# Ledger of designs, part 319: peptides against a protein of PDB entry 3S8F

Target 1, 157 residues: chain A of PDB entry 3S8F
Amino acid sequence: VLTLFVAVPSLMTAFTVAASLEFAGRLRGGRGLFGWIRALPWDNPAFVAPVLGLLGFIPGGAGGIVNASFTLDYVVHNTAWVPGHFHLQVASLVTLTAMGSLYWLLPNLTGKPISDAQRRLGLAVVWLWFLGMMIMAVGLHWAGLLNVPRRAYIAQV
Target 2, 166 residues: chain B of PDB entry 3S8F
Amino acid sequence: DEHKAHKAILAYEKGWLAFSLAMLFVFIALIAYTLATHTAGVIPAGKLERVDPTTVRQEGPWADPAQAVVQTGPNQYTVYVLAFAFGYQPNPIEVPQGAEIVFKITSPDVIHGFHVEGTNINVEVLPGEVSTVRYTFKRPGEYRIICNQYCGLGHQNMFGTIVVKE

## One batch from the design tools (peptide; made by RFdiffusion4, then SolubleMPNN)

Design b2_p29_4_s2 (from b2_p29_4, 18 letters changed)
Fold by OpenDDE base, seed 1:
Structure b2_p29_4_s2 (fold): chain B 157 residues (1-157), chain C 166 residues (1-166), chain A 29 residues (1-29)
Amino acid sequence: as target 1 above (157 residues)
Amino acid sequence: as target 2 above (166 residues)
Amino acid sequence: IEGVLAFMGLLSATMLAEFLLVYAKLLEL
């Protein structure tokens, strides 16, 4: 039960990352309570991808706390809830971060900037990826709460 | 200006830490409370109950499917269930409606799942360990048992049935 | 710098919501 306190460093990291984003946005000229968000470089897939991953990590991380809870894990373990969780963590955060890193790395390694067409395509890819992952994750979590089992081809629902 | 920003961030960080700890304590308290007071679901034992998977089919309460359902009191039963490759024993499991059922589930071979459709009963079954679940069926009918842990080539066809009689 | 608090609020709300959803299911046993 005390295992939940392992979440504290992660929660503190979340604060640091969010604060860093706000500070960066304000340095870029953003003002007001939320104006700093708009000032962030949303035109760069190398930025957008990992940030979207972080957003997906919010519900994913919340689910992680649930899954790490002894009594709560009983009702969600080996249901569709679990795939919903790790798709947010692995296929969203990790994958999008990797994608974002690649969008930075490839131009750097080749010595050539990406074209505007490539940039726009990259933005489309990461946004569509994020959207698809969120839809799937919500569906899987919902199915899990409806007792849809994992690793079974049939369910009552 | 930068100094003020850093000071504010530090203050908010401390506040967030305090809030996070408080929230986690609340969660832990709720979990602990439920674990201590809840009478349904997985029954926590003081010690993990173990069995020898190599002899469980030959000796003990799991050996005879005809004797798997044991009345332990008025409207109370213990059901000794084996999950094996690839099915459940006994099958069907017959229990009365409204009775408190304690399932004691183990495996003679590999890890299996025990998921009962229409209920929140869902446990992994490990060879050498006994999973204990308490449940009361409110409605008569058939409840399908599904293996939700991969256990081999026949995993997808591993089903059982609980028949709840009026 | 106060925008971070909004995100922390969102995170907290999400954690609470998921916890309560699953907790409610647990109580149905």
Scores: peptide ipSAE 0.630, ipTM 0.895, DockQ to the pose 0.788
Fold by OpenDDE base, seed 2:
Structure b2_p29_4_s2 (fold): chain B 157 residues (1-157), chain C 166 residues (1-166), chain A 29 residues (1-29)
Amino acid sequence: as target 1 above (157 residues)
Amino acid sequence: as target 2 above (166 residues)
Amino acid sequence: IEGVLAFMGLLSATMLAEFLLVYAKLLEL
């Protein structure tokens, strides 16, 4: 029971991050209910990468609540569901945030902006990474719900 | 304008907090319900039962696989299962359809998994501890037991079978 | 900041959906 209460600070953090994004978008000239999203700097891989990480963290974090639920553990424990959760948390959020940090850090340390070619390549890498991770994560969660065991090369489904 | 914006943000924040808490409480209530009513065979962990992994193969209810299936009542059985590197004992496990089966599972060596595909039986088996699961097989046939916890070089080949007879 | 509602809705829907999916599976097994 107490484990589920640990989710509350994370949910509040999600609110703060979302509010910050909306505020930033509106400051950049975004209008309306969703126009502020388009106003965000989607041309910068240092921005896009962490944001995509956050998007991947939504289903991953939701899965965290499931994984923390005692009775649901019978279904998901050591099934393909667990690797699916990990790939959203570590390989999406953490990795994409690290990638974004790199795109910010190197130009900042050297005092030289990245070239346009490097920027475009960075955007392609981040988006392709996110897409691949989402496909894999959805597949793994689906397999988990089909009771496919983790750490097994065969399954009866 | 700044004051108005601040009040609006505060209102949404409080609303989100309240909603989040309410939703979590609903989830907790559902979990509590399943535990209280034993819905779908879900049972809370009982008292920690311990055994000596160094003697479990020689002494006690796990020692003889031919006596591993014990009828404890009408349509009620207890099955004493060993998970070891690399297999399960007894193998196969034969039980009748529709009977309440209590599995008592332990390990003489390392941590193993005990996952019966197609059921909610999915536990880790720790040396020195007894895992207890209760299940009623509604459908006859063969159910595969698979180890889903890495236990060594032969882990991938560690399988067992439960045969449910009509 | 009504835009935050979109994220709140997405997050809430995801949490509920995953919980219900796994819960439903539990009842089937």
Scores: peptide ipSAE 0.587, ipTM 0.890, DockQ to the pose 0.804
Fold by OpenDDE base, seed 5:
Structure b2_p29_4_s2 (fold): chain B 157 residues (1-157), chain C 166 residues (1-166), chain A 29 residues (1-29)
Amino acid sequence: as target 1 above (157 residues)
Amino acid sequence: as target 2 above (166 residues)
Amino acid sequence: IEGVLAFMGLLSATMLAEFLLVYAKLLEL
């Protein structure tokens, strides 16, 4: 019930964030349906990290609606589906947002900008984290649909 | 330019809000529909039986594993299952293929899981409560019972078996 | 703002798809 209650505000937030991204991209010279995406600052890990987190949040949030559905939850509850959902929400969105925040916050707190090497490393970390998390999440959701139990080291399927 | 963009965004935001609300109602309706049509196999929490977990091992239908499988009809059985630290009883559970099986599961100690692999049987077992699940095994063979709720140091080794006979 | 609409469409489609996917699994029971 609580999940459904917060669903609408979350959807509205999604709209606002997406609109902000499009607006920012267009201000940076992006044109057309997709040109604004390319115009975004993909060279900045402080930007890339939370955006990737948001992308991971889409299937995760969708799964939240499923988990909040009584009979559907019966299918997925305490299966590998649940850890998959958690890793998208917490280990992806929250963690990547935190990483991105640090990439912004630390330079500002210290007054020293990050070096180019640090920037490149940051980008690598963020992208690799996202990739690994997506692989794991897809695998866990798939396993969950195959009735692989949560909190077990073996499965009959 | 910014003003024009702002007005456009606001207009679409209102539309999205309306859509989101509509979607919410659709999901609620779908949940209600699935709840109404797909709960026949699981007894809702409001109909759960109560037992004393401190005496369930000594008296009642769970006390003797040899009497755990009770034929209630020509093709119907009730199986009284205990989930405990760290296993299940009876073990194995032997039932015939094609029969309607009513599992009545409880715990004498802590919360456990009762997940039968290869089936949709997936319930948590609370001490003091009886979980009731109905299922018909269409295929003979062995089905593993997995505890999918952490229950202590031996949780990872807590398994049972259902043997479905032809 | 067409980009936003596209993302919202993707989001909506994802929600519906996952719901239907799990529902389909439920129907196999």
Scores: peptide ipSAE 0.624, ipTM 0.889, DockQ to the pose 0.703
Fold by OpenDDE base, seed 3:
Structure b2_p29_4_s2 (fold): chain B 157 residues (1-157), chain C 166 residues (1-166), chain A 29 residues (1-29)
Amino acid sequence: as target 1 above (157 residues)
Amino acid sequence: as target 2 above (166 residues)
Amino acid sequence: IEGVLAFMGLLSATMLAEFLLVYAKLLEL
């Protein structure tokens, strides 16, 4: 089976993104093994949103490899596991990236910077979205492993 | 120092690539192992069987639901199941406890799901293909069949029942 | 630059964990 090697470019992308974040944090004065994280611009929703999306993508991407595995897919296919997976990929990573892009785009299109109130609201939205999405995703993956079917309003468990 | 940092990153990237490939090989090996040892007739790995969805209702083993359950051995049965919009036939499916059941499932119309609660049976049913699943019911009772693949306006109401008798 | 290795470790651990969880479920079939 060579289809799993399609994951290699994605894994390499993950490395590049993580390395870029560390490099950026260190350029901003962060020191130590994890001090660079604190140095990143966590006060900007345009930054926070896609980064949270990336964090959600870790378990989501891992699930992608599982879903692409022939034998393992039998276990999870058309169960609640699948919605759990794509909510991490689409509703977290893609959606949060879109939100972050909007927080950058609107000020540039209007020529007006966002107010502090708007910035704080944006941060709250992004963090709450991420938290809720993670809770839901964990629940869906758990339900999937308990053989809860996808696209059904009832289940044995 | 940026130059030193870049050099380190490149080295780590090479290491990560090697590690990733190694991990994937391990995963592939485990998949291969399960294919060899745990197919159990539930995981589709056999010869692809085809049928004509336009005639499956008129001729062949799926045409008469009263003849859908065929005893093939002393404790072995084959059940020819149709998944259609919106239900299953036969319904109920009656099988004995402890017997080895081979389900031969196909569709005359669109793709459906065949998810049997309380079991590990979970397959998609494609028009023109025969899904084969082997299972032995150890406990008597009723097992609900759920369609977990969207198949139209009545999808949410598409259920069947397997009755396992002592 | 060593923080990236920690994240790669996290990613690897997550991949392995999910794989093994589903694999264990498969073995119960």
Scores: peptide ipSAE 0.610, ipTM 0.888, DockQ to the pose 0.732

Design b2_p29_4_s3 (from b2_p29_4, 18 letters changed)
Fold by OpenDDE base, seed 2:
Structure b2_p29_4_s3 (fold): chain B 157 residues (1-157), chain C 166 residues (1-166), chain A 29 residues (1-29)
Amino acid sequence: as target 1 above (157 residues)
Amino acid sequence: as target 2 above (166 residues)
Amino acid sequence: ILGVLAFMLLLSATILSEFLLVYAKLLSL
């Protein structure tokens, strides 16, 4: 129960971040219900990386609520579900945010903008990273629901 | 325009907060419901039975694998299982179909996992503590016990079997 | 800011869906 109270501020943070993105998109000329999304700077890896991290955090955070549920934990504990959760939280959100921070930090520290080639490479890296992470995470969660044990090389089911 | 936007954002934020709180209560209710209707009989940490891991192999109900399965009533059994590096005893565990089985699991050495594939039996076994799980096998056959908590160099080979007979 | 509201609904639906999915698995065991 106490753990679920921690979820509330996280949901509020999600609102604030999403609202900020919508506001930014509308300031950039986006209109309509979803037009503001297209107006966001998707050509900048420093923007794309942390946003993709946030997207990965959605199913990961949802899983966190599941993992904190006492009875449901019997189903998912030490199954492939858990590594799936970790890869979404750490290897997606944290890692992609760090990547995005790097793409912002280096140009600002050196005063030298990244080249177009570097920018395009950066975009490719973060998108491929996200795609691979999502495939792996979906697979691990699926395996977990099939009762595949964690830290085991075989499974009966 | 900015004032109107600010007012709208605040209204939506308050609405989302209210919704989030409502959802929290729904989840609490769902958790309570699942706990009440689908418990595996696992004893909460505050009510855990304690044992001496240094003597559990020599004395007590875990000492003799041949006496590990105890009938406690009509269609009721208690099975005293020892999880150790690297296996389970007794192995196999033989129980009848449809009987209520109470597993009493402990470890003489390090932390192990006790995961019965195809069931909701999934607990960590700590030295000095007794894990208690209740389960009724509805289907006959062989169920594998697997250690899903790293316990040493032989962890990957640590398996047991429950044989459910008609 | 109707876009953020739609996003929040999707987020909520995701959370509930995962919970129900795991619960359904629990019921099958």
Scores: peptide ipSAE 0.602, ipTM 0.894, DockQ to the pose 0.770
Fold by OpenDDE base, seed 4:
Order: C-alpha cells, then structure tokens, then sequence
Structure b2_p29_4_s3 (fold): chain B 157 residues (1-157), chain C 166 residues (1-166), chain A 29 residues (1-29)
C-alpha cells in the first residue's frame, strides 16, 4: 500500500517534463493548444529518442501502479504482463534515452557532426525501435491478462 | 509571457498533485476493499506460516507424498505440495471434482513458482514459507502446473499435473 | 500553457484504464 505513494513523485515528474516540453515548444514558436509539439526538434534523433521513451513510459508507469498493488499483482505476477511492463520501462525509456544520448554525445566526443544520412538513419532506427517495442509490449500485456506464464515455453490459453 | 506561463504551470501542478493523490487514495481504497471481500484464491492468514526447509522432507505433512492429500471435511481437502528442483510432489496430484482444495505449498531448496494453467492459482514458493491457496476445480481433467520462477538449469522442464477426477 | 492538461488527461486515462482492466480480471477470478 505504501509503495503506491512512491508513484506521486513520479507523476509529478511526468507533469514537469511535459510542461517543460510545452514551454520549450512555445519558445520555439509553437502556437495554439498543440502547435508547440510541432515546434519541437523532431528532426533530431537525440531529441526524438528520449521523447518516444517517455511516451512508452506512460503505459509502463501505469502498469507499475498495478504491479505495486497487492491484490492486482496476484493477477499479473510472473505472467507475460511483467515482461511487457519492464520492456516499456527498460527497453523503451532507458534504452531510447541512451540511444538519444549517444546521438548527442558521439558527435561531441569525436568533434565531428553526424551527416544528414546518419541523422535520417538515426531517426528511422528510433522510430522503428519504438514501434516494435509498442507492438511487443501490447502483445505481452495481452498475453499476461490471458494468464500466459512468464519464463515458460508453453501455455494453455 | 513567461510570468503568466509560470503562474499557470504552478496552478496546474497543484491541481495535478491533488488529483494524483486523490486517484491513488481511491485505488488504495479499492484494493483494500477487494482484499477484504475477494481473496482471489489466496487464503488470508493472520500469521505467516513457516517451516524448516532442511527438515520438511523428513518429517511433517510434506514428508510422505502418499499422505499429501488430506481430507479435512466433506468435499474439502488439503494438499501438501513440495516444489523442488526440479518438479512437484506429489505428482500427479489427484483431487475430486467440485471439492474445495487448499494447497499448502513449500520448497525444500530454492524459490519456485506454482502456476496452475486454467486457474487463478499463481504463487511463488519460498523455502521456509508456506504458500496457501484455495481453489475448486469445476471441470474434470488434467491441469498443468508450471514453474514460472527461474530455479536453475532444469527450470524449463519443471512441470506437475493435477488430475481432477469425476 | 494548456497542452500539459491534455497530457494529464492522457496519463490519467491510461492509469485508470490499466487499473480497471486488471481489477476487472481480479474480480472475475
């Protein structure tokens, strides 16, 4: 029960990040309710990657509340639901953030900017990774709700 | 205007905090209510039941697989199950259809899983701790027990069977 | 700044949806 209170700081952090993105987008000339989104640098994989990670973190974080609930965890624990959850958290948010960091860090470390072709390739990689991860995560959560066991090669569903 | 923006953000943040707290309290309340009214097969216990994993195979209700199924009342049974590397005892577990079965599950060695496919039985089995779950099999047949907690090199082959007889 | 409100709604809806989904599953067991 007390573990659920740990979700509050995370929710507040999510708000702060979203507000910061909106503020940044508006500073970049975005107007209207959603125009600030388009004003963000979607042509930069160093930006796109962590943002996509954040998007994946929304359902993943929601699942965290479920997993931390005593009664609900009984339903999902050691089912395919759990891998679905941590693939959103680790393999999406953390991994995409790391990928984004590399897209920024490597040019700075080498002193050489990435080519336009490399930039486009980076964007493709990040978007494809996100898409694949979302498909996988939805499938795993679905399977988990159908009581497919974790760490087993067979299931009766 | 940055000042107006910051003021708005602050107001929204306070609102979001209040909403978040309210939402979580509602969830906690629902969980508490559910725990009190719907056990989902888990037997509520006031005290955690413990056993000595080093002697559980030698003495006590888990020691003899032939005596693992104990009738405790009319259409009520307690089944003492050992999850071990790498299998379950007894295997198969034979129980009557329609009977209320209380599974008392423990491990003599490492942590295992006890997941019965087609049922809501899904628990981890810790050495020294007794997991208690209740279930009534409405349909006869064979139910597979799967270890869903990694327990060693033979984990993938660790299966059991519950045979529900008419 | 109002876009953050849309995010708040999205996040809230997601949390509620997953909670209720699993909760419903629990009650069906």
Amino acid sequence: as target 1 above (157 residues)
Amino acid sequence: as target 2 above (166 residues)
Amino acid sequence: ILGVLAFMLLLSATILSEFLLVYAKLLSL
Scores: peptide ipSAE 0.629, ipTM 0.894, DockQ to the pose 0.736
Fold by OpenDDE base, seed 3:
Structure b2_p29_4_s3 (fold): chain B 157 residues (1-157), chain C 166 residues (1-166), chain A 29 residues (1-29)
Amino acid sequence: as target 1 above (157 residues)
Amino acid sequence: as target 2 above (166 residues)
Amino acid sequence: ILGVLAFMLLLSATILSEFLLVYAKLLSL
C-alpha cells in the first residue's frame, strides 16, 4: 500500500515535464491545443529521443502501478508482462534519454556540430528504436496477460 | 501573460495532485476489494509455514516422492512438491480430475518458480518456506510446470509435469 | 495551458485501462 504512494511524485513529475514542454512549445510560437507540440524542435534528436522515452514511460509507468498492486501483481508476476514493463522503463525511457544526451554531449565535447546527415540519421535511429520498443512491449504485455512465463523459451499456451 | 500562464499551471498542478491522490485511494480500495473477493486462487489461506531446507529431503512429507500425493478427504488431495536444481519432485505429479488439490511446495536449495500455464498456479518457491496453492483441474491431460525464476545454469531445462487423470 | 489537461487525461486513461485490463484477467481466474 505504501508503495503506491511513490506513484504520486511520479505523476507530479509527469505533469511538470508535460507542462514544461507545453510552455516551451508556446514560447516557440505554438498556439492552440496542439500547436505547441508542432512548435517543439522535432528536428533535433537530442530532443526527440527523451520525449519518445517519456511517451513510452506512460504505459510503462501505468504498468508499474499495476505491478505494485498486490492482487494484480499475482496475475502478471514472472510472466512476459514484467519484461514488457521494464523494456518501457529502461530500454525506452532511460535508453532514449541516454541516446538523446549523447546527441547533445558529443557535439559539445568535440566542439563540432553534427552534420545534417548525422542529424537525420539520429532522428531515424531514435524513431525506429521507439517503434521497435513499442511493438515489443505490446507483444510482451499481451503475452503476459495470456500467462506466458518469463525466463522460459517455451510456453504451453 | 507569463504570470497568467504560471497561475494557470499552478492551478492545474493542484488539480492534478488532488486527482492523483484520489486515484491512489481508488487503487487502494480496489486492491482491498480484490483481496476480499479473490482470495481462493490468488492468496492461499493460512499462516506462513516454515521448513528446514537442509533436512527437507531426508525427513518429512517431501522426503519420499512416492508418498507425495496424500488424500486428505473425499476428492481432496495434498501434494508435497519439491522444487530443486533442476527439476520437480515428484515428476510426474498425478492427480484426479475434479479433485481439490493443495500443493505444498518448497525448495532444498535456491529460489525456484512453480508456474503451471493455463492455471492460476504461479508462485515463487523459497527454501525454508512452504508455498501453498489450491487448485482444481477441470480438464484431464498433461500440464507443464515451468520454473519462471532464474535458479542457475540449468534453469531453462527445469520442467515438471502434472498428469490429470479421469 | 490546455495541453497539460489533455496529457492528464491521456495518462489517466492509460493507467485506468491497464489496471482494468489486468483486473479483468484476475476476474477470469
Scores: peptide ipSAE 0.595, ipTM 0.881, DockQ to the pose 0.688
Fold by OpenDDE base, seed 1:
Structure b2_p29_4_s3 (fold): chain B 157 residues (1-157), chain C 166 residues (1-166), chain A 29 residues (1-29)
Amino acid sequence: as target 1 above (157 residues)
Amino acid sequence: as target 2 above (166 residues)
Amino acid sequence: ILGVLAFMLLLSATILSEFLLVYAKLLSL
């Protein structure tokens, strides 16, 4: 039960990241309550990818808190809920962050900027990846709550 | 302007920290409430109960499936269950509706799962350890036991049945 | 700077929702 306090640093990190994004957006000319979001560089896959990863981490992290709750874990343990959780964490956050890093790193290492076509393709890949991961994750979490077991072909739903 | 922004961020951060802590305390309270009001999941024991997996099939309370269901009191039973590659014994497990059932589950071979869907019974069974779970079936019928921990070739077919009688 | 607060509310709502969903299921078992 007390393990839930491990979530505090993560929650504080979430605040810091969000605040940093808002500050950056405002520096880029964003105004108003949400205008700073639009001012962020959404045309850059190196930016978009990790941000989408962070967005995926929100429901994933929430699930992490649930999974760490030992009484609630009896409900979700080794159900489809668990794969849903770690796909948000690993295949969304980690993977998208890695993808974003590559979109920054490769141009710098090669000394060649990415073309506009490559940039647009990168954006498409990142957004489609995120969308697919969100659909899958929602499905898996839902299935888990419907007693679909992990590592089994049959369920009592 | 930057100073004002910094001051605001600090204030919001403090507020968020306070809120986060409050939220977590609420969750802890709910978990504690559930633990106190519901006999859910594994029964905490003072000491970890261990058995010898190499002899558990030969002697002791798990040795004879016909003697696996033991009445320990009025409307109270203990069921000694083996999870093995690849099934459960006894199978079926027959228990009365409304009775308090204490499942004592162990494995003679490898790690298995013991998940009764529709209940809060969901434990991993380790050779050499005894998992103790208390549950009261409110509805009669058949409940399927599923192994949700991969245990080798044949895992996919590892099922058991609990029959709850009126 | 108030946008961050909206984000924090979204985060909190998500955590609360998932917790309550699973908690409700637990209570039904």
Scores: peptide ipSAE 0.646, ipTM 0.899, DockQ to the pose 0.832

